# Designs tried in a protein design run: peptides against a protein of PDB entry 6GMG. Part 172

Target 1, 331 residues: chain A of PDB entry 6GMG
Amino acid sequence: DSDDRVTPPAEPLDRMPDPYRPSYGRAETVVNNYIRKWQQVYSHRDGRKQQMTEEQREWLSYGCVGVTWVNSGQYPTNRLAFASFDEDRFKNELKNGRPRSGETRAEFEGRVAKESFDEEKGFQRAREVASVMNRALENAHDESAYLDNLKKELANGNDALRNEDARSPFYSALRNTPSFKERNGGNHDPSRMKAVIYSKHFWSGQDRSSSADKRKYGDPDAFRPAPGTGLVDMSRDRNIPRSPTSPGEGFVNFDYGWFGAQTEADADKTVWTHGNHYHAPNGSLGAMHVYESKFRNWSEGYSDFDRGAYVITFIPKSWNTAPDKVKQGWP

## One batch from the design tools (peptide; made by RFdiffusion4, then SolubleMPNN)

Design b2_p13_3_s1 (from b2_p13_3, 9 letters changed)
Fold by OpenDDE base, seed 5:
Structure b2_p13_3_s1 (fold): chain B 331 residues (1-331), chain A 13 residues (1-13)
Amino acid sequence: as target 1 above (331 residues)
Amino acid sequence: TVDKRNYIPEEYR
């Protein structure tokens, strides 16, 4: 029960983190120690370190989503999501492939669909779009200028996103970002904002009106990216976990990973920050831990999930929650 | 209330 969630205590601004624990390509620490690191590395506003506020600590305490929440400044809405799906591979495997021994047809189709998503290409698409957006933001001092720049950039690249409706999440994302409107944030100036990326892992079989097989083994047709744009309609994601396939089995609802705005060109060298669960130091789950994982570790995901989306949002450039370079662990 | 967590394998705990 989320009722045992506790807000981590404040950490002194000058308290240095303890070393992270390395584990299989990841760096792990308890949430309190992450707060210490965050204050030293990511807390800067206009170049000045900040103590993590009570509100921010509360956001963080929600677990994996809390890491994205505290760094993006808003609860993830997931409206501007990208993925890559190989339709030809999917069709070919369904036609010519066979279920494994003991695998049902539904299991087979769900697995084939999962395997037809390319996490790296999805991530690359999001980075590409974020780059276009950042160029459009750079010298735009009002939303109209930003939108004009964006359309021009898309036209120059012959990007299918240029055909999106003006009301689409793609064009409305900036105006719908709270920090864009904040006086100490963007102050309605696009040039003060930058695009950032986070990822969400979730289950495709969330439609309760669908077959039990889809809920257990995945819905092969759900949450596919639109051709050309790579946009995923996330409106049907209701944080419903995978249905158990055996008695006593349980799955978690989602996983969030924070990337921000790293400039590392090699996807495999990028660092993703995520949490295990909400902070419950006196509960059965225990204290929240924060992980800094390489892309391989992040993108591998878990059996709980068969979809990965890469989401774009915006933060003020004055925030240091999305630095160009992220160092894994401490020191 | 939604249990906001992710699955972490035992080897990473």
Scores: peptide ipSAE 0.067, ipTM 0.723, DockQ to the pose 0.139
Fold by OpenDDE base, seed 2:
Structure b2_p13_3_s1 (fold): chain B 331 residues (1-331), chain A 13 residues (1-13)
Amino acid sequence: as target 1 above (331 residues)
Amino acid sequence: TVDKRNYIPEEYR
């Protein structure tokens, strides 16, 4: 029960983390130890190390979403999301493939759809767009200048995003970022902001008006990226988990992974930070653990989810929650 | 399977 959630206690600013534990190719630690690492590595504002505030610790305590929350500075809205879907593969497999033994048609279609998403290409698209945005942010001292720069960059690259409506999440994302408007953040100066990326795993079959089969096995048509842009309409994502396919089976609603603004060109070497569950040290779930995973481990996901999206948001450049390089584990 | 029980704040549900 969510009522067992507890805010982790404050950690002394100068307390060093204990070593992380290896866990199936990931680095794992308890949330309190992550706070220690966060304070040493990611807490800096204007170059000064900061203690994680009570508010930030509260955000973090929410689990996987809490990791993204504390590092992005806002609860994930998921408005500017990207993915890659191989339509030809999907159509071909549906046409020429067949259900496995014991697999229903709906299960087959759901599986084929899931397998038609390319996490690496989705991530690459988000990184590409983030790079364009970052160039547009440079030397832009008002939103108008940013938008003009963005349009120019997109035109130069012949990017389909240039055709998006002015009210699209793509163009409105910056203005809708609270930290952009904060005096100690962007102060309405785009050049003080940078684009960052996180990822969300979720279930496609969330429509309660749809068939039970779609809720159990996925909706093959849901949450596909728009051609050319790669944009995913996330408006129908209501954090509804997969429906059980057998008695006693249960699924979770989502998973969030924080990437930030790493410059590592090899996707496989990028580090994704995520949590297992909300912090309940005195409850049945136990203490929250934080994982630092390589892209392969992150992108693999779980059977709970059949969609992955890579989301762009913004943080002040003065924050160090999205450094160029992220080291897995401690030390 | 990783036990992932996520809490969503009411204001964001």
Scores: peptide ipSAE 0.143, ipTM 0.828, DockQ to the pose 0.462; fails the geometry check
Fold by OpenDDE base, seed 1:
Formats: sequence, C-alpha cells, structure tokens
Structure b2_p13_3_s1 (fold): chain B 331 residues (1-331), chain A 13 residues (1-13)
Amino acid sequence: as target 1 above (331 residues)
Amino acid sequence: TVDKRNYIPEEYR
C-alpha cells in the first residue's frame, strides 16, 4: 500500500557510507546508506557536495524508478528509447524451432521474441546516439544551433535518425527537459547539458484488447525497434504487469536501471544502479535497498519482463549524478 | 530474487 511508503531521513553531509555487501553478484545496501554514498560521490553541483534534499529523498523512496528519478532530476518519461531486435533470428526460430515440452504455442512465440532482442546492441545504440547528441550540444548556445548540429552529425554518419520528424521525441527531447530550462540548470543553453542513459524493463503484453495469451506470454510484435533508427515507440507502455499464468502468481510492472554517462567502453564493466521496491521500513516490504549491478546482472532482468529499452534524457553538466566512472559498492 | 514492488506516484499514473 502506498501509505506504507516513508521518506528516508536526512543524512549528515559528511557522513561516510558503511560498506556495501555482495548480493547475487551485485553490491547492495540499504537506501539510507546509498544516500550517504550519493552525497559523497554524486551530489556535487558545480563541484560542491550537496545534502540530498527532502524532495530528492522523497523521489528516491519510490524504489527502482526513484533511483533514476533522483539522478536524472525528473520522473522518467521514456520517450526516447532504443532497442535492438534480430528479425532474421526471430523468423528463423519460429519457422524451424519448436515449443519445449509443455510449452504452448503462444508461450513459445513470446519466448522466441524475447530472446530475439539483443540487450547489448540496444545499449550500444543508445550510447552511439548519446555520443552524437553530446557532440551536437557541445558548442550550441540555443536550441536552433543544437538541432542544426544534430542534423549535421547524423548526415555525416549517414544515420537514419536524420529522417525523423522535427516533432519526434528524438528532436524534442532536450526542449522537453525541465532542467534545460532552469536558471541553475541549462538556462536554455544546450552546451550546459549532456545526454545520459537509463534502462527500463517492462512487459510487452499490455494491450487489454488482445488475447489473454499475449498478456500471459508476451506480444511478439509489440515494442520492437524501428529498422535503421532503433527507436522504440513507448506510447503503449502503461506500466501494466504480466498477467498471471497460474493462480496466485503475480508480476511487477517495471524495473529501472541508472547508467548515466559512463565512458567505460566494455559494456560488461558498466555499473547500473537500481532499487528493489519503495521504502517501507515499517511495512511488510521493509526498507528499500539499492543495488549496483554490472551490465550482465542488469540486462538479465526477470521473468516479469520481456522487453528492455535504453532511454536517453539530459541533465546539466554541473550535476555529478552521471560521472565518467562509477565504482561499484563501497569502499 | 529481489522483490520489486515499485510504487508509481499518483500524478504519474
């Protein structure tokens, strides 16, 4: 129940974190200790440490989405999303493969579709696009200059994104970022902003007008990336969880992982920060825990989800919530 | 497995 959610208390600015503990190949800690780490490592504005505000602590308390929320500065809109899907593999497996023992046709098709997504290639596409955007931002002092730079960069790379409509989330994303317009943020100066990445895991079978089988086992045709661009239409994602396949079974609606702007070239060495659930220290769920996972641990996901998207948004360069290097755990 | 019951703020539902 939402009534069980509690905002974590403030932590002294100079309080050092307790050591993280290993958990399933991840570094794990309670939310209050993450706040301590956040204040020491990620809180910097214009190079100065900041205490996490009550508002930020409240955002964080919402769970996995809260981690992305506090670090990106806004609730995720997920409009500029990328993925990679192997259509040839999908078609071939459907044609030549067969359901496993006890697997229904719908379950088979859903599984094959899920397995036809390449999380690493999806992530790399997002990083590629973020890099292009960052180059376009670098010397642009108004939105018009940014857009012109972006089009030039895309043309030079022969990127299919150059053909996107001006109203596309791709071109409107910066304009629609609150921190871009803030005086202490971008102040309408693109060169003060940088592209950052987070990931969302979710369920494909969200169409209530579709078959029950699609809701239970996935919709093989839903949330595929557009050819050439890798863009995923996220408009139909309404945070609807997978339907139970057996009595008493339940699934969660989403998972969010924060990457930011790490420069590590090896995807497997990148660190993803995420939470387990909303903070309910006095409730049945208990205190919120924060996890710092390597890409392999993050991208594996859960049976609750059959889609992964890598989303680009923007933050001011003056924020340190997306540093070049992220160290897993503490110390 | 991690129990991931996440809450969505009312204003974003």
Scores: peptide ipSAE 0.106, ipTM 0.818, DockQ to the pose 0.425
Fold by OpenDDE base, seed 4:
Structure b2_p13_3_s1 (fold): chain B 331 residues (1-331), chain A 13 residues (1-13)
Amino acid sequence: as target 1 above (331 residues)
Amino acid sequence: TVDKRNYIPEEYR
């Protein structure tokens, strides 16, 4: 029950963070200490540090989604999502593979589908598209100019995204970004915006009309990327968790990881920021913790999830929530 | 109610 969620208190603007705790390639700290780091490193607007507002602290208190929320400036809509799926591998494994000892057919198919996704290729696709978008944003002073630039870039690269509908999340994402329209944000000037990336882990078996087996072990056909574009239709993602496979078992709804706009070319060296749960210092869950993980730690995910998507959104260039370099932990 | 949490193994806490 999220009723015991508490908004973390304000931290003085000049308060330095305590050291993070390293653990298995991750850096971990309590949410209050992350706020301190955020104010020192990510809070800058037009080059000036800002105290995290009460509203931002409230957003953050929602846990993993809160980290993405506070850094992107809006609750994740997940509309412009990318993934990579190896259809040939999937078909081959289904045909020639066999269930493990004690594994049901449904469990086998769900596992094979999960393993047929390539997280690294999905991430790289999102980065590729974000780069194209950033080039299109450059020197575009109205949306029409941005869209024209985008179409030209896609045509030049013979990218299948050029065939997307004008109302698709791909073309509409910028205009639907609140910070794009804000006076102190983009002010309707695309050249003041930049593309950023976050990731969501979730469960494929969310269709209530489907079999119990799909809800327990995954829906092999759900949330696959479209060929050529890599776009994932996220419209059926309702934040429904995996169904228990045994008495007493429970799964969580989702996980979010913030990447931003890091320029590190090696995916394995990129840093992903995420939270464990909503902040409940007086509840059974306890205080929220924030993690900074390398890509391999992030992309590994949990048994709660069998899908990963890499999502593009936009923030003003004047924000420092998505710097070129992210340092793991503190100091 | 929507669960706003994710699972983190104990070894990472």
Scores: peptide ipSAE 0.060, ipTM 0.722, DockQ to the pose 0.139

Design b2_p13_3_s2 (from b2_p13_3, 8 letters changed)
Fold by OpenDDE base, seed 1:
Structure b2_p13_3_s2 (fold): chain B 331 residues (1-331), chain A 13 residues (1-13)
Amino acid sequence: as target 1 above (331 residues)
Amino acid sequence: TVDERNLIPEEYR
């Protein structure tokens, strides 16, 4: 019940976090304690610690999406998304593979499609593109200069993204970022912004006009990245969960993980921050918990989801919500 | 898994 959601109370700016605890190979804490850590580590604006505002605490209270929301400064739009899909593996497995015992053909095809995505390569592609964007942002003091720099960088790298339409989310992402336009944010100066990354897990079988099998077991053709660019068309993602395969079964609609702008070259050592559910301390779900997971823990996902996308957005460089290094847990 | 663990604000539905 959405009515059970509660905004966490304010935490004093100088209050230090309690130690995180291990949970399934990740660091875990209650949302109030995450707020304390956030204020000490991530809250800085122009080098000064800030108390998490009531608005930010409200955003955070929404669960896994809340972590990405508070750190990115906007509700996720997921417009600039990347993934990696092995078409040859998919075709070969469909041709030569066999359904498992008790597995339907549709279930087999859905599983093979899911397994044909490479989360690490998808993440690497997003990081590559974010790096190109960051170079284009440097010394660009208006959008025109940014776009010119971006096109030049892409041409130099012979990147297929250079062929995208000017109206593509790839080119329009910066101008559509609220914090870019804010006086205390980018102030319409690209050089004051940086690219950041978050990830979304979701279900492929969201088309209500499709077969029941696709809704239950996945749509093998949905949400594939475009060849060359790695771009995923997210326009058909409506946060529709997987359909139940048995009575009483239910699935979650999505999961979000915040990466930011970590510079750690080893993907396995990167830290992903995410939440379990909306904050309902007096409800059946209980208090919201925040997790800091390594990439392996994050990318594994759940059976609720058969797609993972890595999304690029922008934040002001004056924010410290996306530092170069993220330490797992506390202290 | 709880089906309603993730809420979407009304303004973003």
Scores: peptide ipSAE 0.382, ipTM 0.901, DockQ to the pose 0.668
Fold by OpenDDE base, seed 4:
Structure b2_p13_3_s2 (fold): chain B 331 residues (1-331), chain A 13 residues (1-13)
Amino acid sequence: as target 1 above (331 residues)
Amino acid sequence: TVDERNLIPEEYR
């Protein structure tokens, strides 16, 4: 019941977090303790640590999306999303492969499509693009300068993104970022902003007009990246979960993981921060827990999801929610 | 229910 959601209480600014607990190769803690860590490590604005505000605590209380929300400063719009899909592998497996014992044709096709996505390459593409954007931002003091720099960078790299429409989320993402326009944020100065990354896991079979099989087992054709750019059209993502295949079965609608702007070159060593569910300490779900997972743990996802996207957004450089290095757990 | 683990604020629905 959504009515069970509670905003976590304020934590004293100088309160140190309790040790995190290991859980399936990741570090785990209760949301209140994450707030303590956040205040010590990620809360800094212009070099000064801040207490997490009531508004931020409310955002956080919404679960996995809340972690991304509080760190990015806005509710995820997911407009600038990247993935990698091996079309040749997909076609070959459909042609030469066969359903497993007891697997329907629809299940087989859905599984093959899911397995044709490369999470690591998708993440790498997002990081590549974020790097290009950061170079374009570095010396740009107005949006026009940023866009000019971006186009030049893309042209030099012969990147297909250079052909995107001016209204594309790729070019409009910065201007549509609230913190870019804020006086204490970017103040309309691109050089004060940096690109950051988060990931979303979701279900492909969200079209209500499609077959029941697609809703149950996935839509092999949905949410594929565009060739060359890697851009995923997220406009049809309505946070609809996978349809149950048996009575009593239910699936989660989405999962979000926060990466930020870590500089670790090895994807396997990067840390992803995410939550399990909304905070309901007095409800059936219980208190919200926050996880810090390595990429392997994050990218594996759950059977609830057959798509992963890596999304770029922007935050002010004065925020410390996306540091170069993230340490897993506490201490 | 498992389906309600992640809430969407009314303003973003």
Scores: peptide ipSAE 0.384, ipTM 0.903, DockQ to the pose 0.704
Fold by OpenDDE base, seed 5:
Structure b2_p13_3_s2 (fold): chain B 331 residues (1-331), chain A 13 residues (1-13)
Amino acid sequence: as target 1 above (331 residues)
Amino acid sequence: TVDERNLIPEEYR
């Protein structure tokens, strides 16, 4: 019951975290202990440690989305999303491949579509774009200067994003970021902001007007990246979970993982922070746990999901929620 | 009914 959600209590600013526990190649801890780590490592505003506010603790309590929410400063809008899809692989496998024993045609097509997405290339595309945006931000003191810089950078790289409409989420994302307008945030100065990345896992078969097979096994044509840009239209993502294939089966609606602005060049060494469920210490789900996973563990996802998107948003440079290096676990 | 793992705040539904 949604009524079981509880806001974690405040933790003293000087309280050190307990050691994280290893869990299938991940570092895992209870949400209260993550708050302690967050206050020690990620809470800094203008170089000063901050206690996680009641509002931030409430955001965090919502589960995996809460981790991204507290670190990005806003509820995920997912408007600037990237992925990589191998169209040739998809077509070839559909043409030459065969359903496995016991696999329906719809299940086969859904699986082939899922397997045609490359999580690593999608992540790399988002990092590439974030780097371009960061260069455009660096010396821009107003939005006009930022947009001009961005267009120049894209032109120099012959990037297809240069052809996006001015109203595209790509160009409007900064101006639509609340922290950009905040006095203690960007204060309308692009050079005070930086691009950050998070990931969302979700189900492709969300169209209620589509076939039951698409809702059960995936929609092969849904949420594909646009050629050249890698942009994914997320407008049809309504957080609808996969439909059950058997009685009593249930699937999760989404998963969010926070990457931030790590500079580690090896994707396999990057750390992704995510939660298991909303905080319900007195409910059936129990206390929320937070995981720090390597990219391999994050990108594997669950059978609940057949799409992964890598989303760009912005935070003030004065925040330490997206450091260059993230250490897995504690100590 | 398995409770949803993740909640969506009313303001964002």
Scores: peptide ipSAE 0.381, ipTM 0.900, DockQ to the pose 0.672
Fold by OpenDDE base, seed 3:
Structure b2_p13_3_s2 (fold): chain B 331 residues (1-331), chain A 13 residues (1-13)
Amino acid sequence: as target 1 above (331 residues)
Amino acid sequence: TVDERNLIPEEYR
C-alpha cells in the first residue's frame, strides 16, 4: 500500500555511517545509513558538504528510482537511452535453435530476444556518447556552442548520431534538464554541466493491445536499439510489469541503478547504486535498503525484466553525486 | 498481483 511510504528522518551532517553488510557480493545498508554516507561522500556542492534535504529524502524513499532521483536531481525521464542488440544472433538462434522442453514458442522467442541484448556493449555505448557530450560541454558557454561542438565531435567520429533530428532527445536532453537552468546549477552554461549515466531494467511486453504471450514472455521486437546510434525509443515504456505466467505470480515494474560518471575503464569494476523498494518501516515491506553492486550483479537483473537501457542525463559539475571513483560500501 | 515495491509519484504517472 502506497500509504505505508515514509520519508526517512534527517541525519546529522557529521554523523558517520555504520559499516555496510555484504549481501551476495553486494554491499548493503538501510536507507538511513545510506543518507549518512551520502552526506559524507556525495552531498558536496561547490566543495561544501550538505545535509540531505527533506525533499531529497522524500525522493529517496521511493526505492530504486529514488536513488537515481536524489543523485541526478530529477525524476528519471529515460529519454536518452542506449542499448546493444545482436540482430544476427537473434535471427540465427530463432532459425537454428529449438525451444527447451516445456518451453512455448513465445517463451522461446522472448528468451532469445532477451539473450540477444548485450548489457556490456550497451553500457559501453552510453559511456562513449557521454564522453562525446562531455567534450562538447567543456568550452561551451551557451547551448548553441554546445550543439555545434557536439555535431563536430560526432562528425569527426563518423557517428550516426550526427543524423539525428534537432528535436531528438539526444540534442534536447541538456536544455530539458532542470539543473541546467538553475542559477546555482548550470545557469544556462553548458560548461558547468557533465553527462552522467543510470540504467533501467523493465519489461518489453507492455503493449496491452498485444497478445497475452507477449505480455507474459516478452515482445521480441520491442525496445530494440536503432542500428548505428544505439538509441532506444522509450516512449512506450509505461512502467507496466510482466504479466503473470502462473496464478499468484507477480513481477516488479522496474529497477533503476545509478552509475554517475565513474572513470573506471573496466566495466566489471564499476559500482551501481540501487534500492530494493520504497521505505515502509512500519509496513509489510519494511525499511528500504540500498545496494552498491558491481556491474555483473547489476546487469544480471531479474526475471521480472527482459530489457536493460543505459540512460544519459546531466548534472552540475559542482555536485558530487557522480564522482570519478565510487567506493563500494563503508568504510 | 503486481509487485508494488516501486512507487511512482502522482505527478509522474
Scores: peptide ipSAE 0.382, ipTM 0.905, DockQ to the pose 0.871

